# Peptides against a protein of PDB entry 3H8D: the designs that were tried, part 54

Target 1, 122 residues: chain A of PDB entry 3H8D
Amino acid sequence: DMKRQQRFFRIPFIRPADQYKDPQNKKKGWWYAHFDGPWIARQMELHPDKPPILLVAGKDDMEMCELNLEETGLTRKRGAEILPRQFEEIWERCGGIQYLQSAIESRQARPTYATAMLQNLL

## One batch from the design tools (peptide; made by RFdiffusion4, then SolubleMPNN)

Design b2_p13_4_s2 (from b2_p13_4, 7 letters changed)
Fold by OpenDDE base, seed 1:
Structure b2_p13_4_s2 (fold): chain B 122 residues (1-122), chain C 122 residues (1-122), chain A 13 residues (1-13)
Amino acid sequence: as target 1 above (122 residues)
Amino acid sequence: as target 1 above (122 residues)
Amino acid sequence: SELTPEFQAWLAS
């Protein structure tokens, strides 16, 4: 149901390889999530030294957050929630439109708010 | 320094493939961690349908917790902390002694409380 | 790539 609340989150992460380095040598990545109601619709990861990772529900379930929104605790993490556009700007810049489109065309995507929006856009 | 405090933690996780199933069909795995002072020394994962995963510092850094103990918040999570023996029993049952021994012999292991204890045991 | 259990714990802290 497209009446579900769309919520977006971002949290930082440090690469495991950098965990023992001095703070100035710990490069920060970013984990992004789009929840369509209780379930994740899109996940995205930015890294300082490798291409972004794009993940969409249905296709990439094994690589995506397995928790529903309430289980994550993201809604209770100060500073984690972001505006829709803060997610979408990065998603678009990282090629998310094409990625999701391909997932739809290959019948790999689970229908979500994101798939619906894309189909309205195109 | 072997004077560091040894602390052990366990938290459940749900398989991504099961995230959309009914609760009765969501089989629970377990994530275990041994922290030697602020840094993880051993990590272990039990799964309902695949072999256990054993990880040791130095060898498996890229697959292990990248957060120091205080960053994890594990010390503040109710029910997460476990007794040393609660970790060690599972570790031993899962072949952890042999795994760590191999990591030491291959010069892959970072010295930790765990490596020291093993070398005292053998 | 997944939100690991330790990060889940971090979020809950």
Scores: peptide ipSAE 0.288, ipTM 0.663, DockQ to the pose 0.096
Fold by OpenDDE base, seed 4:
Structure b2_p13_4_s2 (fold): chain B 122 residues (1-122), chain C 122 residues (1-122), chain A 13 residues (1-13)
Amino acid sequence: as target 1 above (122 residues)
Amino acid sequence: as target 1 above (122 residues)
Amino acid sequence: SELTPEFQAWLAS
């Protein structure tokens, strides 16, 4: 099961409110994803003017990516894939460890590579 | 201004709750978009187990497509573009005329090709 | 999700 490949992705997005503005006034956000095999394990969204959004499988399914990895096309998007540490560094800075820990403790988190790693850490 | 090209698109999506189910148990929804030139004018979402979602520019910007048409890549996705009537037929069935009319009357709608057509109709 | 159908189209382009 932990034989599944862990893959990480980042893509930019622009706030809907800014879609008609000049480029200099479009504030860029960032969408991050961690896929544990074909299924998303964690999602993270950075915004220029609001707190980061952290999402974990099981708890936040209804707010997370609805496609499996192959369906997303992320693997075919040049520049989308990032290194594990590029995800984890931001995840940690945003309080992701505590967020996932709380999801585990509340029994909301689905077991993933991420939950396994955290439970090994603790 | 009404020299802008009107283009219509449809893309399937899968509900987040169904992302891990077998294909036969994934209930397909449909995402529709009307672009008035480079900017979205109307968005419509059909779901198998909840009411249609109707969105109009100005009123529903924060829930609508955040990319201009060229940024979306919709123009380059095979099978995505549909005929105007393929959009309008569903829009009408879903109560889109009334929805847009209400948005105009409440002064929430941004002027678009769609608002112009409706105001010509009335 | 921010990975909307239009983003999927963008990814596929």
Scores: peptide ipSAE 0.286, ipTM 0.663, DockQ to the pose 0.096
Fold by OpenDDE base, seed 3:
Structure b2_p13_4_s2 (fold): chain B 122 residues (1-122), chain C 122 residues (1-122), chain A 13 residues (1-13)
Amino acid sequence: as target 1 above (122 residues)
Amino acid sequence: as target 1 above (122 residues)
Amino acid sequence: SELTPEFQAWLAS
């Protein structure tokens, strides 16, 4: 149902390899999530020193957050939630439109609000 | 009606005194607005070198944005709109709770979503 | 305060 609430989140993360380095040597990345209702529809990871990672439900389930939104605790983390455009702006820059489009065409994308909107867009 | 949409915005501004200085010498402040429906309920100005300015509807009408929300064009300005917490966090830090409370007690505050929420809070 | 010319310029950009 496209009436499900669309919620977006962003949190910083430290690469595992940098976890035990001095604070100044921890390169911070950004983890983005789009939740279509209780389940994640898109995930995105911005890295300081490598290409961004784009993930969409259906195609990349095994690499995406497996917890439902409530289980994540993101809704209770101040500052974690972001506006839709704050997500989409980065998503677009990173080639997310093409990525999701390709996932749709290959029948890998699970239908979500994101796929519906993309279909409306194109 | 407390069913009115609550929308929050933030835009940068350059102090008038700095307007004609070199770009590197322009000290940037931040202009925040809370709109309760079409009309502003709270306004806040963060400055780099002086105390923040807090303004609430009713008490400070003459110093606040006189345009209704649609007239401002803020809704059409990408990145201008912010989440409620992004506003409230700063508002609270700047003593906005006490400011609005005092405005209520002195009967200067026009009833808004903000006053209603504060009354629920206290 | 009212929107300054800088505000207006930013909004129009």
Scores: peptide ipSAE 0.179, ipTM 0.441, DockQ to the pose 0.123
Fold by OpenDDE base, seed 5:
Structure b2_p13_4_s2 (fold): chain B 122 residues (1-122), chain C 122 residues (1-122), chain A 13 residues (1-13)
Amino acid sequence: as target 1 above (122 residues)
Amino acid sequence: as target 1 above (122 residues)
Amino acid sequence: SELTPEFQAWLAS
């Protein structure tokens, strides 16, 4: 059911290695999530000193959020929700289209709104 | 400063692989944390179908909680805080004493209340 | 990394 609401979120995180450093030395990362209805479809992590991490449902379940949307509390955290394009812009820059496409072709991706839209895009 | 308050917490988590299953098929794990003042000293994870995960500060920073105690909100979550012995009992059963001792001997452990108490115990 | 239990707690606070 592609009529499910698509919701996108971004929250900051600090690397564990930096947790005890002075604030000016704590490099901030960003955690992104795309929820297709109650279930996560894509996750993305930006880091200051290593490549982006891209994750897609089906392939990367063990490395992705285990909670449904309501369980996360993201919908109730002020400033966490972002616009679809705010997610997609970063996703595209990080090579997300190719990552998802490869996951589909290898039959590792679970069907989601993201997989459907990719098929529409190509 | 070993005068820091020692606080212990336990919260459930659901395995990512089980996130979409019916409630009766979601095997529950348990996440434990020991905070030595604002900073985590030990973390422990119990799973229904794999060995316990034991983590100690210094050695396992990248796999442990990256937030300070106040940031976690654990102190405000009803039922999350547990008694010291409730943590220690499970820690001991899981081989935590030996794990921490080994981390100290290999110079991988950051000094914490836990390391100090172990030295007192032996 | 997945949204850990401690992050869930953080979000709920």
Scores: peptide ipSAE 0.289, ipTM 0.666, DockQ to the pose 0.096

Design b2_p13_4_s3 (from b2_p13_4, 7 letters changed)
Fold by OpenDDE base, seed 5:
Structure b2_p13_4_s3 (fold): chain B 122 residues (1-122), chain C 122 residues (1-122), chain A 13 residues (1-13)
Amino acid sequence: as target 1 above (122 residues)
Amino acid sequence: as target 1 above (122 residues)
Amino acid sequence: SELTPEFEAWLAS
C-alpha cells in the first residue's frame, strides 16, 4: 500500500582513524535511509574519500539495513529524521534516479514507494 | 609482496532489536576480515537470518573496509585476532573458494595473498 | 558493509 508513511533518516559516522583527530580533521560520512512503512526502500552512504553507495530494496537487500524501522530506533534518535526532500536532493545528486531505474528495468528492484514515484516521474 | 604478514580478525555484532534480550535470544552476527599486509584482501559477514556475505578485494572495494589494518584498531582489540584456519574454515563453508575463483576469472579480483593461494590450490 | 557492526552498535546506543 503506497499509503504507507514515508520516513527518512540521516546519521553521521566518523571513521575510526579520524575518531581522535581534531574536529577539522575528522572526515564525516553520512548514512541515509528511506523507509516505506516499516521496511527500508532505499539506502545511501556518503563517504569523504570514495564514491557514494546507493542501495535499493530487492537488488541490494544483503547490503542494506535488515531491521524494520522500529527495530532501528531511528525514530527515537533526536535529529536523525529528515525531510523527504533532504533525502531526495542527495539521492538525485548521486545518480539515484538512474540507479533505481536500472534496477527496475533489470527486474531487480522490489516494488516500493520509490519505484512507484519514479514511474510517475518518467 | 606475498611475504606480507597475513592477519585475520573476527568481531561480533548483535542486532539492536536483540540487544536487551536474554543471552540465549541474542542472535549474533560475525564480521570477518583477512588483511594481506596493511590492506584488506577478504571480508565476510555471517548473519543469523540471511545468507553469508562474501567480499573480495578489487571486486567489492566499495562494500569492504576502507581502512588499513592499523586504522581499524583491530590489532589492539583483545580477542579480535584469529588464526588463519579459523577464517579459512568459515570461508570454505560459505563457498569462498568459488566466489574468489569467479572474481579472478572475471578479472574483478585484485591480486592478493588469497588469490595467489587459490591459484596454488587449483 | 564494513559499517554494519559499527552501525549496529550505534543503533544500539
Scores: peptide ipSAE 0.177, ipTM 0.705, DockQ to the pose 0.071
Fold by OpenDDE base, seed 2:
Structure b2_p13_4_s3 (fold): chain B 122 residues (1-122), chain C 122 residues (1-122), chain A 13 residues (1-13)
Amino acid sequence: as target 1 above (122 residues)
Amino acid sequence: as target 1 above (122 residues)
Amino acid sequence: SELTPEFEAWLAS
């Protein structure tokens, strides 16, 4: 198949302010990425104390990971890669469908696998 | 004086993709912060290969540093603190005045030392 | 940007 591979990743992060706290007191955030081939299509950040951040290619390029998939090293980080549904479940809970739809409607979204799938869904 | 202290900071960052390159080949970015007392009022990011990012309190809270000044440890990082004009010079070059003005006009800006100074300037 | 200096350092580690 000549289609671009869809790959999903999740890595935890702890705020600098919490790095010296006891493990039970460290509020963990999560960084999510969906790569449509070599380039990021969607990014999502879960924070322990603020709303989730949803980002889509084209609209939020300046705020998203600027590295291609190989440059990130995510494919070589054990435990970083997740299943598609593990990303989508959180994406949907956070209102990602509506967010991406709005980005498409406003002509801000770059065409990706994500935009194509959404257009099939609706 | 009971006024909040205005403090400015700058730290470099190197993209992960460049961390293993020779020093001369590492494109360095710069992260800037203006703290109005304990809380950030403005944030600015200079990148070697994309437009600068300008952020103001109230409008861009989700994208800005969430830590208060003490939590950042910036006051304890040697060489991180900069003079007010060292921040303002870059801020102005990047269109920060216009950016903050627009945020005020759109009612997105949280009142800060920066908004007050701008209103005095105009 | 999501990649604050601290976060970038973490990603690179």
Scores: peptide ipSAE 0.173, ipTM 0.698, DockQ to the pose 0.069
Fold by OpenDDE base, seed 3:
Parts: C-alpha cells; sequence; structure tokens
Structure b2_p13_4_s3 (fold): chain B 122 residues (1-122), chain C 122 residues (1-122), chain A 13 residues (1-13)
C-alpha cells in the first residue's frame, strides 16, 4: 500500500585499505537505502573511485539489504536517516530513473513506492 | 601470465540480524575468492537462505573485491586460505562453469587464469 | 555488499 512510510538512510563507508590511513587519505563512500515500509525498495552506493552502484527491489534482491528496517537498526542510529530529497537528488544524478525504468520495462522490478512514482512520472 | 600464483580464500559471514543470536540460531554464509596473481578473478558467496552469488572479473567488477590480495590481508588471516579444489568444487556445484562461460561468450569476462582454464575445458 | 565488516560493525555500533 502506498500508505506505507517511506524512509531513507545514508551511512558512510571507508574502504578497508584506507581504514588505518590518516584521515586525509581515507576516501569516503556512501551507502544509501530507501525503505518502502519495512522492506528495502532501492539501494545505492557512491564510491570515490568507481561508478555508483544502483539496485532496485525485484531485480537486485540478491545484492540488496535482506533485513527489514527494524532489523537493520538504522532507525536507532543517530544521523543515519535522511530526507527523501537527499536520497532522490543523488538517485537522479546517478541515473536511477533510467535504471528503475528499465527494470520495470523488463518486468524485473518488484512493485514498490518507487515504481509507482516512476510510472506516474513517465 | 598463467605463471601467476593462483590463491583461494574463504571466510564466514553471519547476517547482521543473527549477530547476537545464540550460536545455534546464527546461519552461516561463506565468502569465497580466487586471486589470479594480485587481483581477484572470481568471487562467490554462499548463503544459507538464498541462491549463491557468482561473480567474475570484467563482468562483475563493481560488485567484487577491489583490493589487491596484499591489501585484503587475507594472506595474513589464519585459516582463510583454502586449496584450489575447495573453491572449484563449490564453484562447479553453484553453476560457475556456465556462468563464466556465458561471460566469455558475451565478451564481458576479463581474461584470467579462470577463463583460460575454461576455454581449454570446452 | 551490506555484509562487509565495516557495515556490520556500523550496524552493531
Amino acid sequence: as target 1 above (122 residues)
Amino acid sequence: as target 1 above (122 residues)
Amino acid sequence: SELTPEFEAWLAS
């Protein structure tokens, strides 16, 4: 149901090779998640030195967070939750609209709030 | 060069949701890697409750370990290194031959020891 | 992967 709460999260990550480097030498990436109710709808990874990774429910289930939102503990991590637009801006810049559109057209996407919004947009 | 050392590694992983459960309730998965010299050629993930994930160099670079072997520290982790056959047996059972073959045929696979061996086999 | 040591450590913190 589109009445489900849409919640977004972002956490930083540092490559293992950079973990013990000086702070100035730690290239920071970002892990993003969109939860449509209790389950993930979209996942995105920003890397300092490679292309973004975009993942959508149904198509990329094996690569996405398999925990429900409560199990992740993200709701209890200070600063992890972000505003919808903070996710969407990055998603759009990374080609997320086209990626999700292709997943819908190929019938690989599981219906989510994200697919519904995109189908309304197009 | 096919003279490069072929080294294989396996480490266990527990799902975050199971981290604090009693040991009997922690479903263990396995992360596998094949390094052709300093760089990864194949990666494989066994999960207790979902299909295996198979990844090959060239095709799946964005999802595979991006660190060279020395950077991973795997060579210094006791019990992480495994015999070639310990990797290959699982790889074969998980459909790795067909997966890599398809990557070769689609010209997505980067040439590695693994691609060379498969092309000799077929 | 969400199962990386760093991710797991972050989730546990």
Scores: peptide ipSAE 0.142, ipTM 0.694, DockQ to the pose 0.048; fails the geometry check
Fold by OpenDDE base, seed 4:
Structure b2_p13_4_s3 (fold): chain B 122 residues (1-122), chain C 122 residues (1-122), chain A 13 residues (1-13)
Amino acid sequence: as target 1 above (122 residues)
Amino acid sequence: as target 1 above (122 residues)
Amino acid sequence: SELTPEFEAWLAS
């Protein structure tokens, strides 16, 4: 059922090698997640020195967060939850629409809110 | 040059949801790395409730440790370094030979000590 | 992968 609550989260990370450097020398990355109810639907990572990583449920399960939403503690982490558009804007810029579309066409994507929305768009 | 020092490491991880459970209720995973000199050649992850993850340089760079060996601090982490056979035994059991072979055949593997050794084996 | 020990610790923090 696509009536499940859609929730989005983002948390920063600093590479271990940079953790004790001066602030200007710390390269910040970002970890993003879209949860379709308790289950992750999309994951995305922005890195300071390599291409974005896009992951979709079904195709990339092994590389994605294996915890359900409650187990992640993200809902209890202050400042972690973001608005849908804050996720979608980055997702789109990184080629997420095409990535998810390809996963659907190859029959690798698990049906989620994200796949349903994309199918409405196209 | 294949004269580079080959070093192997393993560290455990506990899922966040399990970190405060009783010891018997903590599901332990294992993260393995093979460094060919300063650069990672193979990465492997054992999980308590999902299939092993095998990664090889060239093919899986985005999913592997992006730090060089010195930056990881693994050499300074007590109990992290393991013997070559401690890595290879698990690698072989998990289908690592076939995985690396396929990566070589598809021209996705970056040449490393691991690829050279496999080519000697076959 | 995305589930390295350090990544897990980071998620838990």
Scores: peptide ipSAE 0.187, ipTM 0.702, DockQ to the pose 0.071

Design b2_p13_4_s4 (from b2_p13_4, 7 letters changed)
Fold by OpenDDE base, seed 4:
Order: sequence, then structure tokens, then C-alpha cells
Structure b2_p13_4_s4 (fold): chain B 122 residues (1-122), chain C 122 residues (1-122), chain A 13 residues (1-13)
Amino acid sequence: as target 1 above (122 residues)
Amino acid sequence: as target 1 above (122 residues)
Amino acid sequence: SELTPEFEAWLQS
């Protein structure tokens, strides 16, 4: 049901070894999530020194956040919520379209707002 | 080189939604790591309401801790280090032997102390 | 990968 609220979040992380370094010497990573209503649809992780990680519901459930949106506390974390395009732009750059498409074609992806939108795009 | 120090760690996590509940109502998960010298060899995650996650170096590098042992701070975290058998007992119960064996046979596993020990076992 | 306990704790803060 596409009438569910689509919400996007991003939070930073710093490697433990870098936490006491000067700001310029801290390698920052980013954790992204797309929630289709209360349930996660996509997750993405950007790292300073390894490839990005892309995850989609159904295929990657064990690797994704197991918490529903309310349980995460993300809605109450100041600055965590981002605009849809802030997620999608990075998702596209990281090959997310192809990744999700492949998951759909292999019948591994659980239907979500993300799968529906992609099916409209292709 | 099997003369490298083998060290094992475990840290708990509580779901955000449970953090203010009575202790008996907190569903506790556990994160386990085996370090073969400075490098991770195996990772395991126990969850209260989903299957355990088993990860082995080489095959699952993107899903495992990217930090070397010193960077994690685990050696300095009180109560984090555990005995080898405390890791291995859970690893066995979760099917870790079969998981690592399969990774070796598929040539996905990176050689570690864990792979060497398994090859001696089988 | 799933969030480590340390990162999860950060989420809880």
C-alpha cells in the first residue's frame, strides 16, 4: 500500500580509533534507512575505506535493521531524518537501482514502496 | 601463522524499545568476535527473535567488523573478552562448523586460525 | 552488515 508514509534517515558513525583525532582525521561513515511505513524497505551503508553496502527487504533481512521505525528512535533523534532525494541520490550513485532490480528478478525482494517505484521506472 | 594470539570477545546489545523496560522484559542480543591476531576471523550475532548470524573472514568481509582489534577498543572494554570455549560452544550450536566448512569448500573463506583448526578436525 | 552493539547503543542515545 503506497499510502504508507515513506521516511528516510541517516546517521553518522566514526571509527573507534578515530574518535579522539582532530576532526579532519576522523573518517566518517553513514548509515541510511528507508522505512515504508513502520517497516524498513532499504538500508545503505557508506564507509570511508570499503565499498558501500546496499540492502533490500526480503533479500537481506538478516543484515538489515530488525527494529520497526518506532523502536529505532530515529524519529526522535534530532537531525536523523532526511529528504527522500537525499537518500535516492546516494542510492543511485551506489548502484541501488540495479541491486534492487536484481533482487526483484530473482524473486528475493519483498514488495515495498521501493520495489513498486522501481517497477514504474523500468 | 598459528602462533598469532587468538582472542575472543562478546558484547551485549538491547533493542531501543526495551531499554527502559524491567530487566526481565529486555530482550538481549549478543555480538561475538574471534580475532586471529589483529584481524577478525569469525563473527557471530545472537538475537532474541531472529536466527543467529554467522560470518567468516573472506566470505563475509563486508558484513563483518572492518576494524582491527586495537581499533575496536574491545581489549580495553571491561568484561568484553571471553574464553575460547565460550565462543566455540555457541559457534557449534549455531552450525558454525558447517558454515565455515562450506565457505572453505567453495573457496570463499580466507585462511585463518579458524580454517586451520577446522581442517584438523575434519 | 547489522549495526554493532556499540553503534546500536549510539542509536539508543
Scores: peptide ipSAE 0.182, ipTM 0.697, DockQ to the pose 0.071
Fold by OpenDDE base, seed 3:
Structure b2_p13_4_s4 (fold): chain B 122 residues (1-122), chain C 122 residues (1-122), chain A 13 residues (1-13)
Amino acid sequence: as target 1 above (122 residues)
Amino acid sequence: as target 1 above (122 residues)
Amino acid sequence: SELTPEFEAWLQS
């Protein structure tokens, strides 16, 4: 079978409380996503003043992006798409490997490219 | 086994005859590479006034980059690395699928991520 | 490759 394309995206977000502040006072966060074909496999949120939020398909479906990739419009947003390594580097730093591994071992993770690659690694 | 990282790069080049011309008269070409882990799997050269050159590992080893990825310094060159799709889009347009397929069928292609994915596709 | 000189120059720029 044809392998699904793995695509990665990053967009900034501003906290609700900072929406109407002057630019210098808007604390920027970052939203990351990994799409395994049309569907999200991993999501990650970086915040300036709280721990990162890591999410994996199957375990965290209700907290993750519910749109398929085309529905998001991310592929049409200039500067949104990033290199695989740009995602993975942050994912690793945030403990994503351990998080996904635990989700696999607890039978909570949906099989994805991410789970497959992790099982190749371990 | 752990899957090798697939990384893609693009750099410009100027034809030898244009080296010392004024910038406006330097016809730019593009050099593309796909690395399957440390070693090159595919290379592609775009020219302003001649057909593209496509190269695949095994068949074209003598014409391709002989350095491993780290030796090239590409990973340290800002702007050199590109998205997988940025390579594949050009590869397809240049007939790369057919080229690699023929190399497989003729038993000339070295097994790579590229050959594996193509065999999944076909 | 015949592109080696240009490639090296680009890497060093």
Scores: peptide ipSAE 0.134, ipTM 0.430, DockQ to the pose 0.113
Fold by OpenDDE base, seed 5:
Structure b2_p13_4_s4 (fold): chain B 122 residues (1-122), chain C 122 residues (1-122), chain A 13 residues (1-13)
Amino acid sequence: as target 1 above (122 residues)
Amino acid sequence: as target 1 above (122 residues)
Amino acid sequence: SELTPEFEAWLQS
């Protein structure tokens, strides 16, 4: 139900090839997750040298985090949790609204807080 | 060209929820990679509680390892490298022949040693 | 893409 707490997280990753380079030569990627209660609703990956990856529950389950929120340990990782708008701003810039809308229209999207809010927006 | 060295790798992963369980309660997943020279040709993921994931170059580039072989560090990880047949046996059991064949037929597969060998087999 | 073993290990650290 929509009473579930919406929690958002972001963690960086550095490509192995860049791990031991000087900071200015480390091309940082970012992993984003939206949890609708204990279950992931959206995942997003920003890469320095390829297009962003957008993933939504139902459609992309095989490619998304298989862990529930508690299992990820994200809630215990200082600095990992972000505000809803910090996720949504990037999601929107990456075309996430259109991506999720298409997943809903094709009946691939599992109902989540994200799908419900999109339906309210449109 | 087909003169490139074919190298195969396998590494395990344990789900975070299982990390501190007794060995008998750790459900191990396996990540497999086939490199055609420096570039990945096939990737495969075995999970304890979901279907295997099969990925082939060209079609699944966004979901596959983005690193060349040297960047992965796999050649420096003891026990990671496996024999060709150790990869192929699992690939075949998971339906990899049919998966790659479909990718070739749909013109989604990038030509690799794997695509060439499949064409020789059929 | 599903997290690679390397990335999952990073998440656990």
Scores: peptide ipSAE 0.184, ipTM 0.691, DockQ to the pose 0.048
Fold by OpenDDE base, seed 2:
Structure b2_p13_4_s4 (fold): chain B 122 residues (1-122), chain C 122 residues (1-122), chain A 13 residues (1-13)
Amino acid sequence: as target 1 above (122 residues)
Amino acid sequence: as target 1 above (122 residues)
Amino acid sequence: SELTPEFEAWLQS
C-alpha cells in the first residue's frame, strides 16, 4: 500500500578496533535503513575501508535488520531520522537502482515501496 | 602455514526484541568463530528462528568479523573459547563441509587451515 | 551484512 509511511534512518558506528583510539583516528561507518511501514525495505552500510553494502527486502532478509521499526527504537532516537533524499542520494551513488532492479528481475525482491518506485522509474 | 594456531570461540547473543522479556522467553543465538592464526577462517551463526548462517574467508569477507583475533578480545573473554570439535560438530551439522567445498570449487575461498583440512578429507 | 549482536544492542540503547 502506497499509503504506508516511508521513513528513513541513519546512524553512525565506530569500528571496535577504533573505539579506544583518539577521535581523529575513529573512522565512522554509516548504517542506513528505509522502512516501508513497519518493515525494512532497504538497508545500506557505508564503511571507511570496504565497499558499500546494499541489501533489499526478500533477497537479503537474513542479513538485514530483523526488527520492525517500533522494535528498533529509531523513531525515538534524536538525529537518527533523515529525509528521503538523504537516503536516496547515497543509494543511487552506490548503485542501488541496479541492485534492486536485478533483485526484481531475478524474482528475489519482496514487493515494497522501493520496488514500486523503481518500476515507475524504469 | 599449518603451524598457525587454530582457535575457536562461541558467544551467545539475545535478540533485541527479546532483551526485555523474561529469561524463559529470551531465545539465544550463538555466534561461532574459527581463527586461523590472527585471522578468521570461518564464522557461523545459530539462530532460534532462522536458518544457520555459514561464512568462509575469501567468499564472505564483507559479512564476517573484520577484526583480527587480538582486536576481538575473545581470548580474554571467559567462556568464549571452545574446543575445535565443539565448533566442527556444529559446522558439520549445518552443512559446512559442502559449503566450504563449493567455495573452494568456485575459487571463492581464501586458503586457510579449514580449506586445507577439507582437501585432505575429500 | 547482518548486524553484530553488539551493534544491535547499541541500536536498542
Scores: peptide ipSAE 0.151, ipTM 0.675, DockQ to the pose 0.047

